# Peptides against a protein of PDB entry 5VJI: the designs that were tried, part 15

Target 1, 62 residues: chain A of PDB entry 5VJI
Amino acid sequence: NTLVVLHKSGLLEITLKTKELIRQNQATQAELDQLKEQTQMFIEATKSRAPQAWAKLQASLT

## One batch from the design tools (peptide; aimed at target 1 L32 K36)

Design b2_p18_4_s1 (made by RFdiffusion4, then SolubleMPNN; from b2_p18_4, 11 letters changed)
Fold by OpenDDE base, seed 5:
Structure b2_p18_4_s1 (fold): chain B 62 residues (1-62), chain A 18 residues (1-18)
Amino acid sequence: as target 1 above (62 residues)
Amino acid sequence: NEEVLKELQELLEKVKAE
């Protein structure tokens, strides 16, 4: 049985762990992208000094 | 078993592409 061989060799565990790490990496990247966007809105708010820019930033943090 | 092998191959290709 191929599955048994993969399990006993450790490859199954490595494969499953790697799949999970890929998933976690994707999730972390999404969070990072969101943070970058929020940072950009913060920069724009500080530069423009416009109430609308601050309102956009505040809404994004909710 | 064939499904597991397919997933392994897919994972290998993803890892190599990174």
Scores: peptide ipSAE 0.032, ipTM 0.599, DockQ to the pose 0.020
OpenDDE base, seeds 1, 2, 3, 4: peptide ipSAE 0.030, 0.028, 0.028, 0.029; ipTM 0.596, 0.586, 0.575, 0.587

Design b2_p18_4_s2 (made by RFdiffusion4, then SolubleMPNN; from b2_p18_4, 14 letters changed)
Fold by OpenDDE base, seed 4:
Structure b2_p18_4_s2 (fold): chain B 62 residues (1-62), chain A 18 residues (1-18)
Amino acid sequence: as target 1 above (62 residues)
Amino acid sequence: LQAVLDEIQAQLEAVKAA
């Protein structure tokens, strides 16, 4: 079957490693998106000088 | 890739169930 063929050829290891790399890439992308959001909140806080904007930023950093 | 992974998973489950 497909599993046996993949294992014998070495492609199973490559396939599973690729899956893991995709997972890690997705996790890294999520962290990057979070950082972008936090950066935007920081920019808005510096522009508005409003305590509410700083409070939002602080809450996001916890 | 996803199709291959799904097939691998299906075959693994079949082996476990046997």
Scores: peptide ipSAE 0.077, ipTM 0.704, DockQ to the pose 0.013
OpenDDE base, seeds 1, 2, 3, 5: peptide ipSAE 0.084, 0.071, 0.083, 0.076; ipTM 0.685, 0.699, 0.680, 0.709; seeds 1, 3 fail the geometry check

Design b2_p18_4_s3 (made by RFdiffusion4, then SolubleMPNN; from b2_p18_4, 14 letters changed)
Fold by OpenDDE base, seed 3:
Order: C-alpha cells, then structure tokens, then sequence
Structure b2_p18_4_s3 (fold): chain B 62 residues (1-62), chain A 18 residues (1-18)
C-alpha cells in the first residue's frame, strides 16, 4: 500500500520530520510574537508611567 | 531546511521511480 511505499522509501520519515520542523517553527514564531508584544507593552509602560500599563505588562508575563 | 527539502525531493523522485 501507499503507506508501506512511503515508509520504505524514507519519505514518510522526511515528511514527519518536516511536519515537526514546521510545528517547531510555528511555536517559535508564536513565542517571538509574544515577546514582541510584551516588549511593546514594556515600552508603553515606560512612556506612560501609568499603573494600568504596568499591570497589563505584568498580566502578559504571567 | 534546504537540506530537508532536497532530500524530500529525492525521496519523491525515488517513489516515482518505483
């Protein structure tokens, strides 16, 4: 069957590894985006000196 | 990533040749 062919050829392993790499990339990108957002909140907190901005940042870090 | 891509293409070629 197709699955056996994919396995024997090595394509299944490569496909699965590729999917895992994509997943890891997506996870890393999400973490990066979160960090960017947190950085922005930090900048805003420092600019405004508003307690609300610091509270917002703190909430994002927890 | 490029190495994986190249290997994937090689495997695809192998499957097509089988």
Amino acid sequence: as target 1 above (62 residues)
Amino acid sequence: NEAVKQELQAQLAKVKAE
Scores: peptide ipSAE 0.066, ipTM 0.639, DockQ to the pose 0.015
OpenDDE base, seeds 1, 2, 4, 5: peptide ipSAE 0.049, 0.058, 0.047, 0.056; ipTM 0.594, 0.621, 0.584, 0.711

Design b2_p18_4_s4 (made by RFdiffusion4, then SolubleMPNN; from b2_p18_4, 14 letters changed)
Fold by OpenDDE base, seed 3:
Structure b2_p18_4_s4 (fold): chain B 62 residues (1-62), chain A 18 residues (1-18)
Amino acid sequence: as target 1 above (62 residues)
Amino acid sequence: NQAVLEEIQAQLAAVKAA
């Protein structure tokens, strides 16, 4: 049984751990991308001195 | 990450039971 072999060898555990790490990495990357976008909106808000830019930033944070 | 390890253990158990 291949599943038994994978389990006994430890490869199954490593595989599942790797899958979980990849998932977490993807989730963290998504959060990072969101933060980067929010940072950009913050920069634009500080530069534009326009209330609309701050409104956009606020909307992104809600 | 203890939570991750526990989840992996649960997944292993599920796979073995399947």
Scores: peptide ipSAE 0.056, ipTM 0.646, DockQ to the pose 0.016
OpenDDE base, seeds 1, 2, 4, 5: peptide ipSAE 0.054, 0.054, 0.038, 0.055; ipTM 0.649, 0.645, 0.593, 0.653

Design b2_p18_5 (made by RFdiffusion4)
Pose (drawn by RFdiffusion4):
Structure b2_p18_5 (pose): chain A 56 residues (1-47, 54-62), chain P 18 residues (1-18)
Amino acid sequence: NTLVVLHKSGLLEITLKTKELIRQNQATQAELDQLKEQTQMFIEATKWAKLQASLT
Amino acid sequence: EAQTAELETLLEQLEEAL
């Protein structure tokens, strides 16, 4: 059984952990993209309405 | 590592803006 070989070889465990790591990394990429947008909006306002509206 | 470099860069930009 291919599942048995995958398990006994240790690659099943490694595959699952890699998948979860990929998921975690993608989640962090989304947080960063959002944080980049928020930071740019903040910096431009330091140079305003868009910031206030986005807060309220 | 790339995500950590991006986060550091955003932190520096925020410190400069403040």

Design b2_p18_5_s1 (made by RFdiffusion4, then SolubleMPNN; from b2_p18_5, 11 letters changed; failed a check: too like the target's own chain)
Amino acid sequence: SQLQAEKDQLQAQLQQAL

Design b2_p18_5_s2 (made by RFdiffusion4, then SolubleMPNN; from b2_p18_5, 10 letters changed; failed a check: too like the target's own chain)
Amino acid sequence: SELQAQLQQLQEQLQAAL

Design b2_p18_5_s4 (made by RFdiffusion4, then SolubleMPNN; from b2_p18_5, 11 letters changed)
Fold by OpenDDE base, seed 3:
Parts: structure tokens; C-alpha cells; sequence
Structure b2_p18_5_s4 (fold): chain B 62 residues (1-62), chain A 18 residues (1-18)
């Protein structure tokens, strides 16, 4: 059957590993994007020195 | 059959890996 062929060829392992890598990449990218946003909020908080900017940053970290 | 058993095993592996 197809699965046996895929398994024996090694393609199944590659496919599954690729899917996992894609998943990990997506998760890491999401974390990176969040960190970038938090960094921007930090920069803005330092520039404005406004309490609300720090509150916004704090809220993002929780 | 042995082939069906292998198919089932592979399907289970796929489900476990995803």
C-alpha cells in the first residue's frame, strides 16, 4: 500500500520531520513576533516615560 | 493480514507523530 511504500522509501520520515520542523518554525516565529512587539513597547515606554506605556508593556508580558 | 497490520501500524505512527 501507499504507506508501506512511503515508509520504505524514507519519504514518510522526511515528510513527518518536515511537518514537525514547519510546526516548530511557526511556533518560533510567533514567539519572535511577540518578542519584537514587546521590544517595541519597551522602546516606546522608555521614550515616552508615560505610565500607560509601561502598563501596556506589563500587560503584554502577562 | 500482515499487510493490513503494517498499514495500521504506520497509520498509528502517523497519528502519534502529528
Amino acid sequence: as target 1 above (62 residues)
Amino acid sequence: SALQAQKQQLQEQIQAAL
Scores: peptide ipSAE 0.043, ipTM 0.713, DockQ to the pose 0.014
OpenDDE base, seeds 1, 2, 4, 5: peptide ipSAE 0.026, 0.024, 0.026, 0.024; ipTM 0.639, 0.494, 0.559, 0.629

Design b2_p18_6 (made by RFdiffusion4)
Pose (drawn by RFdiffusion4):
Structure b2_p18_6 (pose): chain A 56 residues (1-47, 54-62), chain P 18 residues (1-18)
Amino acid sequence: NTLVVLHKSGLLEITLKTKELIRQNQATQAELDQLKEQTQMFIEATKWAKLQASLT
Amino acid sequence: DADFEELKADMDELEADL
């Protein structure tokens, strides 16, 4: 059984952990992309209505 | 402005580590 070989070889465990790590990494990428947008909006306002509206 | 530049560099570094 391919599942049995995958388990006994240790690659099943490694595959599952890599998948979860990929998911975690993708979630962090999304957070960063959002943080980049928010930061740019903040910096432009330091140079305003868009910031107020986005807060309210 | 320097703090904003540092924040942006930190975000780029974190993205490269992903």

Design b2_p18_6_s1 (made by RFdiffusion4, then SolubleMPNN; from b2_p18_6, 14 letters changed)
Fold by OpenDDE base, seed 3:
Structure b2_p18_6_s1 (fold): chain B 62 residues (1-62), chain A 18 residues (1-18)
Amino acid sequence: as target 1 above (62 residues)
Amino acid sequence: MAQYQQLLQQLEQQQAQL
Protein backbone atom coordinates (compact mmCIF):
# COMPACT_ATOMS: atom_id res chain seq x y z
CA ASN B 1 0.00 0.00 0.00
CA THR B 2 1.49 3.36 -1.08
CA LEU B 3 0.06 5.06 1.99
CA VAL B 4 1.91 2.68 4.32
CA VAL B 5 5.18 3.36 2.49
CA LEU B 6 4.59 7.13 2.65
CA HIS B 7 3.72 6.92 6.34
CA LYS B 8 6.80 4.87 7.20
CA SER B 9 9.06 7.22 5.24
CA GLY B 10 7.60 10.32 6.94
CA LEU B 11 6.61 11.66 3.52
CA LEU B 12 2.91 11.38 4.35
CA GLU B 13 3.29 13.84 7.22
CA ILE B 14 5.28 16.22 5.02
CA THR B 15 2.71 15.89 2.24
CA LEU B 16 -0.24 16.57 4.53
CA LYS B 17 1.59 19.46 6.19
CA THR B 18 2.38 20.90 2.77
CA LYS B 19 -1.30 20.67 1.83
CA GLU B 20 -2.27 22.46 5.02
CA LEU B 21 0.35 25.16 4.41
CA ILE B 22 -1.02 25.66 0.88
CA ARG B 23 -4.53 26.01 2.32
CA GLN B 24 -3.34 28.50 4.94
CA ASN B 25 -1.40 30.42 2.32
CA GLN B 26 -4.51 30.66 0.15
CA ALA B 27 -6.57 31.91 3.10
CA THR B 28 -3.90 34.46 4.04
CA GLN B 29 -3.66 35.58 0.42
CA ALA B 30 -7.43 36.14 0.31
CA GLU B 31 -7.24 38.22 3.51
CA LEU B 32 -4.32 40.17 2.06
CA ASP B 33 -6.21 40.84 -1.16
CA GLN B 34 -9.21 42.05 0.85
CA LEU B 35 -6.96 44.33 2.90
CA LYS B 36 -5.40 45.71 -0.28
CA GLU B 37 -8.85 46.46 -1.66
CA GLN B 38 -9.91 48.14 1.58
CA THR B 39 -6.68 50.14 1.57
CA GLN B 40 -7.37 51.28 -1.98
CA MET B 41 -10.92 52.33 -1.01
CA PHE B 42 -9.46 54.19 1.97
CA ILE B 43 -7.00 56.03 -0.27
CA GLU B 44 -9.82 56.91 -2.65
CA ALA B 45 -12.02 58.06 0.24
CA THR B 46 -9.23 60.33 1.54
CA LYS B 47 -8.61 61.82 -1.91
CA SER B 48 -12.29 62.15 -2.71
CA ARG B 49 -14.32 64.42 -0.47
CA ALA B 50 -17.29 62.41 -1.79
CA PRO B 51 -19.42 60.78 0.93
CA GLN B 52 -19.99 57.89 -1.47
CA ALA B 53 -16.35 56.80 -1.26
CA TRP B 54 -16.61 56.58 2.52
CA ALA B 55 -19.89 54.67 2.21
CA LYS B 56 -18.16 52.13 -0.07
CA LEU B 57 -15.33 51.75 2.40
CA GLN B 58 -17.77 51.31 5.28
CA ALA B 59 -19.68 48.67 3.32
CA SER B 60 -16.42 46.78 2.70
CA LEU B 61 -15.59 46.71 6.40
CA THR B 62 -18.88 45.09 7.44
CA MET A 1 -1.84 20.73 -9.67
CA ALA A 2 -5.27 19.04 -10.01
CA GLN A 3 -3.81 15.52 -10.18
CA TYR A 4 -1.64 16.20 -7.14
CA GLN A 5 -4.63 17.53 -5.18
CA GLN A 6 -6.64 14.47 -6.15
CA LEU A 7 -3.83 12.22 -4.96
CA LEU A 8 -3.65 14.16 -1.67
CA GLN A 9 -7.39 13.78 -1.18
CA GLN A 10 -7.11 10.04 -1.73
CA LEU A 11 -4.24 9.83 0.76
CA GLU A 12 -6.24 11.75 3.38
CA GLN A 13 -9.23 9.46 2.91
CA GLN A 14 -7.00 6.43 3.31
CA GLN A 15 -5.35 8.00 6.38
CA ALA A 16 -8.76 8.41 8.03
CA GLN A 17 -9.25 4.65 7.62
CA LEU A 18 -6.04 3.74 9.49
Scores: peptide ipSAE 0.029, ipTM 0.613, DockQ to the pose 0.021
OpenDDE base, seeds 1, 2, 4, 5: peptide ipSAE 0.027, 0.028, 0.023, 0.026; ipTM 0.605, 0.615, 0.580, 0.595

Design b2_p18_6_s2 (made by RFdiffusion4, then SolubleMPNN; from b2_p18_6, 11 letters changed)
Fold by OpenDDE base, seed 3:
Structure b2_p18_6_s2 (fold): chain B 62 residues (1-62), chain A 18 residues (1-18)
Amino acid sequence: as target 1 above (62 residues)
Amino acid sequence: MAEFEKLMKQLEEQRAKL
């Protein structure tokens, strides 16, 4: 089976590590995307000076 | 990604049978 082949080739550990790195990368990417969105809302709030834009930013930070 | 996840699921199922 594929598992036995991967184990015998030494690629199983690499495959498992790759899975974990992908998971971590996805989590970090989600945090970065959230931060980018919050940064954009901050830029918009500073430009518009509208209370609603600040309220949206505040809601995103909680 | 979907193909990799499918492969990993298959490996986990195979590991559970050993």
Scores: peptide ipSAE 0.034, ipTM 0.651, DockQ to the pose 0.021
OpenDDE base, seeds 1, 2, 4, 5: peptide ipSAE 0.033, 0.033, 0.034, 0.033; ipTM 0.646, 0.646, 0.647, 0.641

Design b2_p18_6_s3 (made by RFdiffusion4, then SolubleMPNN; from b2_p18_6, 12 letters changed)
Fold by OpenDDE base, seed 1:
Structure b2_p18_6_s3 (fold): chain B 62 residues (1-62), chain A 18 residues (1-18)
Amino acid sequence: as target 1 above (62 residues)
Amino acid sequence: DAAYQQLLQQLEQLEQQL
């Protein structure tokens, strides 16, 4: 049947691997976005020198 | 796309039956 053909041809494995790579990419992107946000808060804290900006940054890291 | 994700899940389940 079609499923057996997909499996024997390797296309099923490629499809599942692609799914996994997409999942990993999404996880990495989420981590990157978090780091970008933390970096922006750090930049704002250094610019303002205001205690509240540092408090905001500290809260984001906890 | 939800339909595409559902298809992938179905394919994964079918692979386990081989």
Scores: peptide ipSAE 0.068, ipTM 0.688, DockQ to the pose 0.021
OpenDDE base, seeds 2, 3, 4, 5: peptide ipSAE 0.064, 0.067, 0.053, 0.056; ipTM 0.682, 0.686, 0.651, 0.662

Design b2_p18_6_s4 (made by RFdiffusion4, then SolubleMPNN; from b2_p18_6, 11 letters changed)
Fold by OpenDDE base, seed 5:
Structure b2_p18_6_s4 (fold): chain B 62 residues (1-62), chain A 18 residues (1-18)
Amino acid sequence: as target 1 above (62 residues)
Amino acid sequence: MAEYEKLMKQLEELEKQL
């Protein structure tokens, strides 16, 4: 059947590996987005005298 | 994307049967 053919050809393994790479990419993207947000909060904190801006940044780092 | 994940889970379960 089709599944046996996919397995024997190596395409099933490639498909499963591709799924894992997509998952890893999504996790890395989430970390990148978090860093970008923290960077923005840092910029805002440096521009303002508002202690709330620093509190927001500090909360994001914990 | 939900349909993709469903398909991938099905493929993983089928692979275990080989």
Scores: peptide ipSAE 0.063, ipTM 0.716, DockQ to the pose 0.022
OpenDDE base, seeds 1, 2, 3, 4: peptide ipSAE 0.054, 0.056, 0.057, 0.054; ipTM 0.701, 0.698, 0.704, 0.700

Design b2_p18_7 (made by RFdiffusion4; failed a check: too like the target's own chain)
Pose (drawn by RFdiffusion4):
Structure b2_p18_7 (pose): chain A 56 residues (1-47, 54-62), chain P 18 residues (1-18)
Amino acid sequence: NTLVVLHKSGLLEITLKTKELIRQNQATQAELDQLKEQTQMFIEATKWAKLQASLT
Amino acid sequence: AQLAELEQLKTQIETALE
């Protein structure tokens, strides 16, 4: 059984962990993209209504 | 790469507050 070989070879475990790591990395990429947008909005306002509206 | 981006955003935010 291919599942048995995959398990016994240690690649099943590695595959699952890699998948979860990929998921975690994608989640962090999304947080960063959002943080980049928020930071840019913040910096422009330091140079305002958009910031207030986005807060309220 | 994600850590470098986070460090860069942190520096930008600190500079903007100064």

Design b2_p18_7_s1 (made by RFdiffusion4, then SolubleMPNN; from b2_p18_7, 9 letters changed; failed a check: too like the target's own chain)
Amino acid sequence: SLQAELDQLQAQIAAALA

Design b2_p18_7_s2 (made by RFdiffusion4, then SolubleMPNN; from b2_p18_7, 11 letters changed)
Fold by OpenDDE base, seed 2:
Structure b2_p18_7_s2 (fold): chain B 62 residues (1-62), chain A 18 residues (1-18)
Amino acid sequence: as target 1 above (62 residues)
Amino acid sequence: SLEAEKQQLQEQLQAALA
């Protein structure tokens, strides 16, 4: 029983924690990427002063 | 039993992957 051995050795806990950290990292990265995109839209909106650019930014925030 | 423990650990793994 490989799982029993992993559990008793502590490796299962480490593995599960590592997987959770990877998941959290991926979620945080996704949020960061979204923020970067929103920042770019904000920059473009301020440069163009076009209502369409502001509308696009507004849509991304909802 | 050993088999019961295996099942429990598999369930823990499943929950962690969800």
Scores: peptide ipSAE 0.057, ipTM 0.703, DockQ to the pose 0.015
OpenDDE base, seeds 1, 3, 4, 5: peptide ipSAE 0.049, 0.053, 0.042, 0.050; ipTM 0.691, 0.699, 0.675, 0.695

Design b2_p18_7_s4 (made by RFdiffusion4, then SolubleMPNN; from b2_p18_7, 8 letters changed; failed a check: too like the target's own chain)
Amino acid sequence: ALQAELQQLQEQIQAALA

Design b2_p18_8 (made by RFdiffusion4)
Pose (drawn by RFdiffusion4):
Structure b2_p18_8 (pose): chain A 56 residues (1-47, 54-62), chain P 18 residues (1-18)
Amino acid sequence: NTLVVLHKSGLLEITLKTKELIRQNQATQAELDQLKEQTQMFIEATKWAKLQASLT
Amino acid sequence: SELKEDAEELLEQIEDLQ
C-alpha cells in the first residue's frame, strides 16, 4: 500500500508538515500585504481624510 | 516625526521580506 510506504519512509509526516508550513507562510504573506497597504496609507497622511474614513 | 520614521522603516522591512 502506497500509503504504508509513504508512512514508513517518513515522507508522509514530512509532506504534512511542509503543507502546514506552506499554509502558514501564505497566511503571513497576506498579513504583510495588508500591513504594507495600511502603512502606505499612514505615511501619506503624515505628509488625511482617507485615513480618517478608513478608521471610522 | 519619530512615528513617521518608524513607519518608513517598517515599510522598508516589509518590502525586504516580500

Design b2_p18_8_s1 (made by RFdiffusion4, then SolubleMPNN; from b2_p18_8, 10 letters changed)
Fold by OpenDDE base, seed 2:
Structure b2_p18_8_s1 (fold): chain B 62 residues (1-62), chain A 18 residues (1-18)
Amino acid sequence: as target 1 above (62 residues)
Amino acid sequence: DKLKQELEQLLQQIEEQL
């Protein structure tokens, strides 16, 4: 049975772990991208001093 | 393959505990 061979060789475990690491990496990257966007909105809000820029930032945090 | 799915689930559970 190919599945049994893959399991016993450790290749199935490595494959599953790799998939999980890819998933976690993608999730972390999405969080990082969101934080970068929020940081940019914060910088823009501080520069413009416009209430609308602060409102935009606040909306992104809710 | 049911056996494949069961084995993958078991391995995934082990990996989540590491």
Scores: peptide ipSAE 0.050, ipTM 0.650, DockQ to the pose 0.016
OpenDDE base, seeds 1, 3, 4, 5: peptide ipSAE 0.026, 0.027, 0.032, 0.026; ipTM 0.581, 0.583, 0.592, 0.578

Design b2_p18_8_s2 (made by RFdiffusion4, then SolubleMPNN; from b2_p18_8, 13 letters changed)
Fold by OpenDDE base, seed 1:
Parts: sequence; C-alpha cells; structure tokens
Structure b2_p18_8_s2 (fold): chain B 62 residues (1-62), chain A 18 residues (1-18)
Amino acid sequence: as target 1 above (62 residues)
Amino acid sequence: SAKLQELQQLLKEIEEKL
C-alpha cells in the first residue's frame, strides 16, 4: 500500500508540512499586500489632501 | 534515508524561520 509506505518513510509528513507552509506563506503574503495597499492609500491621501482619498483609506481599515 | 533526512531538516529550518 503506497499510503502506508509514504507514512512510514516520513514522506507523507514532509508533503503535508510543505503544503501547510505554502498555505501559511500565501496567507502572510496576502496580509503584506493588504498593508502595502493601505500604505499607498495613505500616501495618496497625504498628497492629494482630497476628502475622498481619506474616505477611501478609512473604508479599507474597517 | 540520508536524502529524506535532508528534506526533513530543510522543512524544520523553514518552520523555525516562520
């Protein structure tokens, strides 16, 4: 049985852990991208001094 | 096997960096 061999060899654990690390990396990257976007909106709000730019930033934080 | 142990060590190191 292939699954039994993979489990006993430790390769199944490696495969599952790799998948989990990829998932965690993707989640962290999404959070980083969100922060980058919020930072850009903050920069634009300070440059334009337009109320709608601040409103856009505020909406992203809720 | 030595190669399997190497992969396990790499995963451990990556896990510790997160």
Scores: peptide ipSAE 0.031, ipTM 0.526, DockQ to the pose 0.021
OpenDDE base, seeds 2, 3, 4, 5: peptide ipSAE 0.023, 0.026, 0.023, 0.021; ipTM 0.527, 0.518, 0.494, 0.472; seed 3 fails the geometry check

Design b2_p18_8_s3 (made by RFdiffusion4, then SolubleMPNN; from b2_p18_8, 11 letters changed)
Fold by OpenDDE base, seed 4:
Structure b2_p18_8_s3 (fold): chain B 62 residues (1-62), chain A 18 residues (1-18)
Amino acid sequence: as target 1 above (62 residues)
Amino acid sequence: SEKLKELQKLLEEIEKKL
């Protein structure tokens, strides 16, 4: 079957590793997106100097 | 990335046959 063929050829290991790398990439991208959003909230807080903007940033960090 | 999406789809098709 396909599983046996992939295992014997060494492609199963590569396939599983690739799947894991994709998962890790997605997790890293999510962290990066969160940091970008937090950076934007920080910029807005510095511009407005409004307490609610700082509160919004603080809430995002919890 | 469109290339990453293509790879994900290929992996999904392989997994269906496992």
Scores: peptide ipSAE 0.054, ipTM 0.651, DockQ to the pose 0.024
OpenDDE base, seeds 1, 2, 3, 5: peptide ipSAE 0.051, 0.051, 0.052, 0.051; ipTM 0.647, 0.647, 0.647, 0.647

Design b2_p18_8_s4 (made by RFdiffusion4, then SolubleMPNN; from b2_p18_8, 12 letters changed)
Fold by OpenDDE base, seed 3:
Structure b2_p18_8_s4 (fold): chain B 62 residues (1-62), chain A 18 residues (1-18)
Amino acid sequence: as target 1 above (62 residues)
Amino acid sequence: SKKLAELEKLLQEIEKKL
């Protein structure tokens, strides 16, 4: 049957692995977005030299 | 199906060991 064929061909495993890779990619993208935001806050803090900007950055890193 | 779920679980367990 179709299930046996998918299993024996390896396509079922590939499908499951693909789903996992998509999940991992989404998690990595979220981390990247967070880093981008933190980087922007760092840039703004260096430009303004305002204590508020540094406090905002520090809060984001906790 | 229960059979599909069983195979998927088995494959996931194998993947964890890789």
Scores: peptide ipSAE 0.050, ipTM 0.646, DockQ to the pose 0.015
OpenDDE base, seeds 1, 2, 4, 5: peptide ipSAE 0.030, 0.046, 0.028, 0.036; ipTM 0.588, 0.645, 0.581, 0.612

## One batch from the design tools (peptide; aimed at target 1 T39 F42 I43)

Design b2_p19_1 (made by RFdiffusion4; failed a check: too like the target's own chain)
Pose (drawn by RFdiffusion4):
Structure b2_p19_1 (pose): chain A 56 residues (1-47, 54-62), chain P 19 residues (1-19)
Amino acid sequence: NTLVVLHKSGLLEITLKTKELIRQNQATQAELDQLKEQTQMFIEATKWAKLQASLT
Amino acid sequence: QQAELDQLKEQLQMALEAL
């Protein structure tokens, strides 16, 4: 059984962990993209209404 | 991801200091 070989070889475990790591990494990429947008909006306002509206 | 996070942190600190 291919599942048995995958398990016994240690690659099943490694595959699952790599998948979860990929998921975690993608989630962090999304947080960063959002943080980049928020930071740019903040910096421009330091130079305003858009910031107030986005807060309220 | 860590480099991008450090860069955003520095930009925010610089922007707050400019206020």

Design b2_p19_1_s1 (made by RFdiffusion4, then SolubleMPNN; from b2_p19_1, 9 letters changed)
Fold by OpenDDE base, seed 5:
Structure b2_p19_1_s1 (fold): chain B 62 residues (1-62), chain A 19 residues (1-19)
Amino acid sequence: as target 1 above (62 residues)
Amino acid sequence: LQQELDELQQQIQQALASL
């Protein structure tokens, strides 16, 4: 059984760990992208002083 | 990277099947 051989050789563990690291990296990247977007909305809100820009930022933080 | 991992996994499976 190929799965049994992969397990016993440690290659299955390496493959699963690599997949998990990719998943974690993708999640961290998504959080970073969200923070970048929120930062941009904050900058725009500070520049415009428009209530709508602050409302947009507030909506993104919830 | 995911594609490369999938390709590597397939290569390992093929190599093991040939033994």
Scores: peptide ipSAE 0.058, ipTM 0.656, DockQ to the pose 0.013
OpenDDE base, seeds 1, 2, 3, 4: peptide ipSAE 0.050, 0.042, 0.039, 0.048; ipTM 0.650, 0.639, 0.638, 0.644

Design b2_p19_2 (made by RFdiffusion4)
Pose (drawn by RFdiffusion4):
Structure b2_p19_2 (pose): chain A 56 residues (1-47, 54-62), chain P 19 residues (1-19)
Amino acid sequence: NTLVVLHKSGLLEITLKTKELIRQNQATQAELDQLKEQTQMFIEATKWAKLQASLT
Amino acid sequence: ASTLLAQAKTLAEQIQALQ
């Protein structure tokens, strides 16, 4: 059984952990993209209505 | 209000330096 070989070889465990790590990394990429947008909006306002509206 | 604005500008500069 391919599932048995995958388990016994240790690659099943590694595959699952890699998948979860990939998911975590993607979640962090999304947070960063969002943080970049928010930061740019903040910096421009330090140079305003868009910031107020986005807060309210 | 002026202190708050100065603090916001300082934070913006710090964020730009980290980038």

Design b2_p19_2_s1 (made by RFdiffusion4, then SolubleMPNN; from b2_p19_2, 13 letters changed)
Fold by OpenDDE base, seed 5:
Structure b2_p19_2_s1 (fold): chain B 62 residues (1-62), chain A 19 residues (1-19)
Amino acid sequence: as target 1 above (62 residues)
Amino acid sequence: LEELLKQLQALAQALLAQA
């Protein structure tokens, strides 16, 4: 059947690998966005030196 | 990705039909 042919040809593996790569890319992007936000909070904390800004950063790291 | 699989399946079927 078609599934067997796709498997033997390697196309199924390519499809599944592509799916996994997309998933990993999305996860990495999410982590990157979080890091960017945390970096911004850090910058703001250093600029203001306000306890509230540091508290906000602290909360984001938990 | 389900759509990708469907496209690959369609391609495979077409190739098999031509063979």
Scores: peptide ipSAE 0.062, ipTM 0.652, DockQ to the pose 0.009
OpenDDE base, seeds 1, 2, 3, 4: peptide ipSAE 0.051, 0.040, 0.052, 0.050; ipTM 0.660, 0.591, 0.655, 0.648

Design b2_p19_2_s2 (made by RFdiffusion4, then SolubleMPNN; from b2_p19_2, 15 letters changed; failed a check: too like the target's own chain)
Amino acid sequence: LQEALQQAQQQAQALLQQL

Design b2_p19_2_s3 (made by RFdiffusion4, then SolubleMPNN; from b2_p19_2, 11 letters changed)
Fold by OpenDDE base, seed 1:
Structure b2_p19_2_s3 (fold): chain B 62 residues (1-62), chain A 19 residues (1-19)
Amino acid sequence: as target 1 above (62 residues)
Amino acid sequence: LEKALAEAQALAQAILAQQ
């Protein structure tokens, strides 16, 4: 039985743990990408004389 | 035994692919 072999070898636990770690990594990467985008909007707002750039940044932070 | 391990590896890959 394949499932019994996977369980008894400890590989099932490792597989499930690996799946969870990948999920957590993906979530953390999404947060990082959002922060990078917000940082870019901040940089553009500081360089821009246009109030619309600050409004765009403000909308991203709410 | 080797066949059972190969099948177990395929099952593990299927579990990991469900994301």
Scores: peptide ipSAE 0.184, ipTM 0.766, DockQ to the pose 0.011
OpenDDE base, seeds 2, 3, 4, 5: peptide ipSAE 0.181, 0.182, 0.173, 0.184; ipTM 0.765, 0.764, 0.756, 0.766

Design b2_p19_2_s4 (made by RFdiffusion4, then SolubleMPNN; from b2_p19_2, 9 letters changed)
Fold by OpenDDE base, seed 5:
Structure b2_p19_2_s4 (fold): chain B 62 residues (1-62), chain A 19 residues (1-19)
Amino acid sequence: as target 1 above (62 residues)
Amino acid sequence: AEAALKQAQALAQQLLALQ
């Protein structure tokens, strides 16, 4: 049984840990991307001083 | 097949130790 061999060899644990790390990396990347977007909206609002840019930023923070 | 998996274990552990 391949699953039994994978378990006894510790490769199953490594595989499961790797899958979890991939999941965590994906979650962290999504948070980072959101923060980058919010940062960009802040920069744009600061540069333009246009009320529309501030409104867009405000909407992103809710 | 079991021997091959034991070898794969050793390699995997070595790779993890390098991180």
Scores: peptide ipSAE 0.077, ipTM 0.688, DockQ to the pose 0.011
OpenDDE base, seeds 1, 2, 3, 4: peptide ipSAE 0.059, 0.074, 0.050, 0.056; ipTM 0.660, 0.672, 0.632, 0.642

Design b2_p19_3 (made by RFdiffusion4)
Pose (drawn by RFdiffusion4):
Structure b2_p19_3 (pose): chain A 56 residues (1-47, 54-62), chain P 19 residues (1-19)
Amino acid sequence: NTLVVLHKSGLLEITLKTKELIRQNQATQAELDQLKEQTQMFIEATKWAKLQASLT
Amino acid sequence: AEVETLREQAEALLTEIEE
């Protein structure tokens, strides 16, 4: 059984952990993309209505 | 001066995000 070989070889475990790591990494990429947008909005306002509206 | 400091911190944070 391919599932048995995959488990006994240790690659099943490694595959599952890699998948979760990939998921975690993608979630962090999304947080960063959002944070980048928020930061750029903040910096431009330090130079305003868009900031206020986005808060309220 | 406070606003400029906030801007500099935010710009440093943006650089870190882009890296």

Design b2_p19_3_s1 (made by RFdiffusion4, then SolubleMPNN; from b2_p19_3, 15 letters changed)
Fold by OpenDDE base, seed 5:
Structure b2_p19_3_s1 (fold): chain B 62 residues (1-62), chain A 19 residues (1-19)
Amino acid sequence: as target 1 above (62 residues)
Amino acid sequence: SALAALQQQLQQQLAQLEA
């Protein structure tokens, strides 16, 4: 059947690896977005010197 | 064959993604 052909041809492995790479890419992107947000909060905290801004940053890091 | 060609294409794509 099709699955057997895919397995023997190596395409199944490629498909699974592709899926894994997509997953890893998505995870990395999420981490990057989080870091960007945290960086922005840090910048705002330094600018305002308001305790609320620092509290917000601290909450994001916990 | 068509299957071999597809395999080659996908392998190239994976190599680029993994690099």
Scores: peptide ipSAE 0.043, ipTM 0.585, DockQ to the pose 0.016
OpenDDE base, seeds 1, 2, 3, 4: peptide ipSAE 0.032, 0.042, 0.041, 0.037; ipTM 0.558, 0.581, 0.569, 0.555

